# Peptides against a protein of PDB entry 5KEZ: the designs that were tried, part 87

Target 1, 320 residues: chain A of PDB entry 5KEZ
Amino acid sequence: NVAIYNPFRPWWERYQPVSYKLCTRSGNEDEFRNMVTRCNNVGVRIYVDAVINHMCGNAVSAGTSSTCGSYFNPGSRDFPAVPYSGWDFNDGKCKTGSGDIENYNDATQVRDCRLTGLLDLALEKDYVRSKIAEYMNHLIDIGVAGFRLDASKHMWPGDIKAILDKLHNLNSNWFPAGSKPFIYQEVIDLGGEPIKSSDYFGNGRVTEFKYGAKLGTVIRKWNGEKMSYLKNWGEGWGFVPSDRALVFVDNHDNQRGHGAGGASILTFWDARLYKMAVGFMLAHPYGFTRVMSSYRWPRQFQNGNDVNDWVGPPNNNGVI

## One batch from the design tools (peptide; aimed at target 1 W12 D253 H258 V307)

Design b2_p30_7_s3 (made by RFdiffusion4, then SolubleMPNN; from b2_p30_7, 14 letters changed)
Fold by OpenDDE base, seed 5:
Structure b2_p30_7_s3 (fold): chain B 320 residues (1-320), chain A 30 residues (1-30)
Amino acid sequence: as target 1 above (320 residues)
Amino acid sequence: AEANLQAAANATSLEVKKQATEELKALFSR
């Protein structure tokens, strides 16, 4: 991914890829392979956060300022380490003046335009699909169990399916022969927009962002909500089917006060209430549960926003 | 989509966040 120094190595630089090399601040490919092997050998499975919707930001300077030193040029859409070129992006499909998503009520715009300047990959192209599949298959062959698909809302479900159809079975050294990778898709659907979580059910599970938001409201006792109202928690609250849901109290986006759920989201900053929420989630049978492990950072609120929401995990001069 | 939120955060006022929270509360069902 790109190495950003202003601010100094933010967490979100990880979500701006310039190659599919397994070479980041977290380690190199050999170290990753070693970790996966050690984890699998003790029954711990690895799921990779796969950023396949886009490459880095359009405004990032060209050069070799990346975690693996790979050259890239956002201006010319040149990512030779893949390789991608100007033919592999949706610049010609996006009809907005800025080239960015401007209206979330336009599904085609949400999927074909740049997400806040992030160069949008042309996932309709078999070449692009194949490059992504090669990346994911390499991970599967290493021994990962599945994937979180980042920014799935911004990808056409059919394009995702086409990629998934190219995937190998899981590594038979650790998984039963013929096992398929576990897929869960990040889709923010709180209602009111044309793109629905149900559009993605055919590809795997989806994130249910209403879960943490509504649970937070209940536990905070906002709007007269009571714990007793959780009697029909799950589908009775308008959530997706349990067998399609991945549920969580918070993620690293809404933990920072932005994204889906707003101020209702409970986090470790609200320690007691958060423990209640996580305990309830783990006790209740609805959905596939995800528990977050995060870190504290020096929050500084200005005009209602944390100006330090960019701060990444504890590090030593940028090295994690 | 984590990367997009950094850019959006600077443009999002506290009031907008509060409004979004209130809209979410309206989505409760029984």
Scores: peptide ipSAE 0.026, ipTM 0.419, DockQ to the pose 0.056
OpenDDE base, seeds 1, 2, 3, 4: peptide ipSAE 0.006, 0.019, 0.029, 0.014; ipTM 0.327, 0.484, 0.420, 0.419; seed 3 fails the geometry check

Design b2_p30_7_s4 (made by RFdiffusion4, then SolubleMPNN; from b2_p30_7, 13 letters changed)
Fold by OpenDDE base, seed 1:
Structure b2_p30_7_s4 (fold): chain B 320 residues (1-320), chain A 30 residues (1-30)
Amino acid sequence: as target 1 above (320 residues)
Amino acid sequence: SEENLRAAAEATSEAVKQAATARHKALFSR
């Protein structure tokens, strides 16, 4: 991914890829392979947060300022380490003046325009689909069990399906022959927009962002909410079907007050309430549960916003 | 402040969603 130095190596640089090389501040390919093997050998499975909707930001300077030293040029859409070129992006398909998503009530913009300047891949192209599938298949062959598909809301469900149809079976060293990768898709659907979580049910599970948001309001006793109201928690609260839901109390975005859920989201900063929420989630049968493992950073609030929300995980790797 | 955030959360569902989206956008534009 792009190496960002202002601010200094933020968490979100990881979501600005310039290649599909397994070489980041989290480690290199050999280290990753070793970790996957060790985990699989004791029955712990790995799924990868796969960033396949886009490459890096359009405003990033060209050069080799990346975690694996790969050259890239956002201005010319040149990513030779893949390789991608100007033909592999949706620049000509997006019809907004900025090239960015301007109206989230326009499903075409949401899927064909740039998410906040991130260069949008032309996932309709078989070439692009194949490059992504090759990346994911490499991970499958290493021994991962599946994927979180980042920014799935911004991809056409049919394009996702086309990629998934190219995937290998899981590695038979650890999985039964013919096993398919576990897929869940990040779709932020709180209602009120044309793109729905149900659009993606055919590809796998979907993140249910209503879960953490609503649980937060209940645990916080906001708006007169009571714990007793959780009697019909799950589908009874209007959530997606349990067998399609990936549920969580918080994620890295809304832990920082960003994305779906707003201020209702409980985090480790509210330790007592957070433990209550996580305990409830683990005890209740609704959905496939995910528990957050995060870190502290030096928060600095200005006008209600944390100006240090960019701070990445603790790291002493000064090389990459 | 927490109180300010609570007040914002009590606003219309649409307003809260739009605010959250705007913040998310700002994050990746840096």
Scores: peptide ipSAE 0.021, ipTM 0.541, DockQ to the pose 0.066
OpenDDE base, seeds 2, 3, 4, 5: peptide ipSAE 0.019, 0.018, 0.020, 0.016; ipTM 0.468, 0.482, 0.498, 0.493; seed 2 fails the geometry check

Design b2_p30_8 (made by RFdiffusion4)
Pose (drawn by RFdiffusion4):
Structure b2_p30_8 (pose): chain A 320 residues (1-320), chain P 30 residues (1-30)
Amino acid sequence: as target 1 above (320 residues)
Amino acid sequence: SAVDNNVLAALATAHVSARKYVRGYVHARS
């Protein structure tokens, strides 16, 4: 991923890929393989955050400011370490004047245009699908059990299916024969938009962002909500079917207060209420549960938004 | 800072699924 130095090494630089080499601030390929093997050998699975909708920002300076020193040039669309060229992006497919996503009532541009200027991969091309599949198969054979598909709303459900069609079964040393990767797709669907999370049920589960937003408001006793109203918690509140939901109280993104739910999302900063919300979630049968494990940063709210929400993991001059 | 002010202004109207990317967009162009 791009090594971003202003601001200094933000957590979200990891969502701007430069290549598919397994080489990050978290470690190299040897350390990654070692982790997956050791965890599988004690029965704990690894799920990978797959960033496949885009490469890095179109305005990022060319050079080797990358976590493995790989060269890249966003202006010329050259990512030779993969390799990707200008033919591999949606510049000619997007119809907005800016080339970015401008209107979320237009399902097409949400898919074909750049998400906040991030170079949008042409996922309809077999070559691009193959390069992504090669990356995910490398991970599957190492022994990962599934994937979080980042920014799934900005990918066509069919393109996702075409990529998944190319995946190996899970490593037969640890998983039964014919086992398939666990897929959960990150789609923020609070209603009122043309894209529905149900459009993605063919590919795997989806993140249910309504879950934590509603639970936070309820536990905080905001907007007239009471815990007694949780008697019919689940699809009774308009959530996706339980067998398609990945649920959580907060995630790495919206714990910073700017996300789906804003200030209502309970986090470790609200420890007393947060424990209650996590407890309710873990006790209730709805969904497959994910628990957040975080790091502290110097929060600094100005106008209800944290100007330090970009701060990366604890580090000494960028070394985690 | 002026950049933070730009980021806060941008977030006021940013779509929820784009918000985590907004700071990077603003910083790259400031």

Design b2_p30_8_s1 (made by RFdiffusion4, then SolubleMPNN; from b2_p30_8, 15 letters changed)
Fold by OpenDDE base, seed 2:
Structure b2_p30_8_s1 (fold): chain B 320 residues (1-320), chain A 30 residues (1-30)
Amino acid sequence: as target 1 above (320 residues)
Amino acid sequence: SAVDQKVLEALKTAPVFERRFVPLRVYLNS
């Protein structure tokens, strides 16, 4: 991915790929392979956060400022390490003046335009699908168990399906023959927009962002919310079907909201309430659970906003 | 609603790829 130095190596640089090389601040491919093997050997499975909707930001300077030194040129849409060119992006498909998503009530914009300047891949093209599938298959062959698909809301479900149809079975060294990768898709659906979580049920599980948000309000006892209301927690609260839900109390994004880690969202900053929420989540049968492991950073609030919300995990001069 | 507004604010983040959130439309069914 792109190496960002202003601010210094933020967490979100990881979501700006310039290649599909397994070479990041966390290590190289050999180290990753070693980790996957060791984890699998003791029954711990690995799921990769796959960034396949886009490449890096269009405004990033061309050059070799990347975690693996690969050359890239956002201005010309040149990513030779893949390779991608201008034909592999949705620049001509997006009809907004800026080239960015301007209206989230327009599903076409949400999927065909750039997410905050991130170069939007033309996932309708078989070439693009194949390059992504090759990347994911490489990971599958290494021994990962599945994927979180980043920014799934910004990809057409059919394009995702086309990619998934190209995927190998899981590595038979650790998984039963014929096993398929576990897929969960990051879709932020809080209602009020045309894109819905249900659009993606056919591809795998979907993140249920209503879960942590509503649980936070209940545990915080906001606006008269009561624990007794949790009797029908899950589908009864308007959440997606349990067998399609990936649930969590917090994630890296909503930990960085205003106030103490994002208002109603419970985080490690409120340790007692957070443990209550996580305990409840793990005890309740709704959805597939994900537990967050995060870190403290030097928060500095200015006008209610943390100016250090970019800070990534503890590192040694950028290396994690 | 007040709850929806708090939920919206709670989910708001400021990364370089900030996403747009909308009020929560959830009804308790019993």
Scores: peptide ipSAE 0.027, ipTM 0.508, DockQ to the pose 0.109
OpenDDE base, seeds 1, 3, 4, 5: peptide ipSAE 0.036, 0.030, 0.022, 0.021; ipTM 0.694, 0.559, 0.504, 0.510; seeds 1, 3 fail the geometry check

Design b2_p30_8_s2 (made by RFdiffusion4, then SolubleMPNN; from b2_p30_8, 14 letters changed)
Fold by OpenDDE base, seed 5:
Structure b2_p30_8_s2 (fold): chain B 320 residues (1-320), chain A 30 residues (1-30)
Amino acid sequence: as target 1 above (320 residues)
Amino acid sequence: SAVDQKVLEALATAPVFERRFVPLRVYLNS
């Protein structure tokens, strides 16, 4: 991914890929293989956060400022380490003036335009699908158990399916023969946009962002919400079917007040209430549960916004 | 609703991966 130095190595640089090399601040491919093997050997499975909707931001300077030193040129859409070129992006398909998503009520924009300047891959192209599948298959062969598909809302479900159809079975050294990768898709559906979580059920589980948002309001006792209302928690609250849901109290985005849930989201900053929420989630049978492990950072609020929300995990001069 | 307004206010700042706020839906059955 790109190496960003202003601000200094933010967490979100991870989500701006320039190649599919397994070479980041977390380590190299050999170290990753070692970790996967060691985890699998003790029954801990690894799921990769796969960033396949886009490459890096369009405004990032060309050069070799990346975690693995790969050259890239956002201006010309040149990513030779893949390789991708200008033909592999949706620049001509997006019809907005800015090239970015401008209207989230337009599903075409949401999927064909750039998410906050991130160069949008043309996932309709078999070439692009194949490059992504090769990346994911490499991980599968290493021994990962599945994937979180980042920004799935911004990809056409059919394109995702086409990629998934190219995937290998899981490594039989640790998984039953014929096992398929476990897929969960990040889709933010709070009910007010044309893109629905149900559009993605065919590809795997989906994130249920209503879960953390609603649970937060209840535990915070906002707007008269009561714990007794949780008697029909799950589908009774309008959530997706339990067997399609991945549930969580918070994630890295909404922990910072961004995305779905906003201020309602409970985090470690609200330790008492957060423990209540996590305890409830783990005790309740609805959905596949995900527990967050995060870190504190030096928050600095200006006009109600944390200007240090970019701060990544504890590191030694950029090295994690 | 008051809850929605609070959420909206929290989203007023453009995040790194800005996603538009959608009103929360709460309905209680039974």
Scores: peptide ipSAE 0.031, ipTM 0.482, DockQ to the pose 0.111
OpenDDE base, seeds 1, 2, 3, 4: peptide ipSAE 0.024, 0.024, 0.027, 0.008; ipTM 0.520, 0.389, 0.549, 0.385; seed 4 fails the geometry check

Design b2_p30_8_s3 (made by RFdiffusion4, then SolubleMPNN; from b2_p30_8, 18 letters changed)
Fold by OpenDDE base, seed 3:
Structure b2_p30_8_s3 (fold): chain B 320 residues (1-320), chain A 30 residues (1-30)
Amino acid sequence: as target 1 above (320 residues)
Amino acid sequence: SEVEKKVLEALKTAPVFEKRFVPLRVYLNS
């Protein structure tokens, strides 16, 4: 991915890929293989956050400032380490003035325009699908158990399916023969927009962002909510079917006031309430649960926004 | 855990309140 130095190595640089090389601030491919092997050997499975909707931001400077030294040029849409070129992006499809998503009530914009400046891949192309599948299959062959598909809301479900149909079975060294990768898709659906979580049920589980948002309001006693109202928690609250839901109290985005849920989201900053929420989540049978492991950073609020929300985990000069 | 017990003990049958939230995404191009 892009190595960003202003601000200094933010967490979100990880979501700006310039190649599919397994070489990041967390380690190289050999170290990753070693970690996956050691984890699998003790029954801990690895699920990769796969960033396949886009490449890096359009405003990033061209050059070799990346975690694996690969050259890239956002301006010309040149990513030779893949390789991608201008033919592999949706610039020609997006009709907005900025080239970014401007109206989330326009499903076509949401899928074909850039997410906050991130260069949007043309996932309708078999070439692009194949390059992504190659990346994911490499990970499968290493021994990962599945994937979180980042920004799934911004990909056409059919394109995702086409990629998934190209995937190998899981590595038989650790998984039963014929096992398929576990797929959960990040879809932010809080209602009111044309794109629905149900559009993605055919591909695997989806993130249920209503879960953390609503649970936060209940535990905070907002809007007259009571904990007793959690009796019919799950589908009774309008959430997706349990067998399609990936649930969580917070994630890296909404922990910082972004993503979905806003101020309702409970985090480790509110330790007492957060423990209640996590405890409830783990005790309740609805959905597939995910527990957040985060870190403290020097928050500094200005006009209601944390100006240090970019701060990544503790590191040694950018290396974790 | 004790936290889980306290949460579960508070659960009773009650109406559901529904509120819509605005979906957001971190600007990653800064």
Scores: peptide ipSAE 0.028, ipTM 0.463, DockQ to the pose 0.046
OpenDDE base, seeds 1, 2, 4, 5: peptide ipSAE 0.024, 0.008, 0.022, 0.020; ipTM 0.462, 0.401, 0.426, 0.452

Design b2_p30_8_s4 (made by RFdiffusion4, then SolubleMPNN; from b2_p30_8, 16 letters changed)
Fold by OpenDDE base, seed 3:
Structure b2_p30_8_s4 (fold): chain B 320 residues (1-320), chain A 30 residues (1-30)
Amino acid sequence: as target 1 above (320 residues)
Amino acid sequence: SALNDAILAALATAPVFERRFVPLRVALNS
């Protein structure tokens, strides 16, 4: 991914890929292989956060400022380490003036235009699908158990399906023969927008962002909400079917105020209430549960916004 | 419930993905 130095190595640089090489702030491919092997050997499975909707931001300077040293040029859409070129992006398909998503009530913009300047891959092309599948299959061969598909809302479900259909079975060294990768898709559906979580059920599980948002309001006792109202928690609250849901109290985005749920989201900053929410989630049978493991950072609020929301995990001069 | 729906609607004022990458946009434009 792009190495960002202003601000200094923010967490979100990981979501700006310039190649599918397994070189990051966390280590190289050999170190990753070693970790996956050691984890699998003790029954801990690895699921990769796969950023496949886009490459880096369109305004990032060209050069070799990347975690694996690969050259890239956002201006010319040149990513030779893949390789991608200008033909592999949706620049001509997006019809907005800026090239970015301007109206989230327009499903075509949401899928075909750039997410906040991130170069949008033409996932309709078999070439692009194949390059992504090669990346994911390489990870499968290493021994990962599945994937979180980042920004799934911004990809056509059919394009995702086409990629998934190219995936290999899981590595038989650790998984039963014929096992398929576990897929869950990041789709933010709080209602009110044309894109629905149900559009993605055919590809795997989806993130249920209503879960953390609603649970937060209940635990906080906002608007007269009571714990007793949780008697029909799950589908009874308008959530997706349990077998399609991946649930969580918070994630890396909304714990920084940049996610679905806003102020209702409980985080480790609200330790007592957070423990209550996480405890409830783990005890309740609805959905597939995910627990957040995060870190403290020096929050500085200005006009209600944390100006340090970019701060990444503890590191040694940028290396984790 | 209607109340819960109202809360969700209020939270949906800005797209989550847009908020996620707002800092990125600022950084890219600098």
Scores: peptide ipSAE 0.034, ipTM 0.641, DockQ to the pose 0.373
OpenDDE base, seeds 1, 2, 4, 5: peptide ipSAE 0.032, 0.034, 0.033, 0.026; ipTM 0.536, 0.650, 0.594, 0.525; seeds 1, 2 fail the geometry check

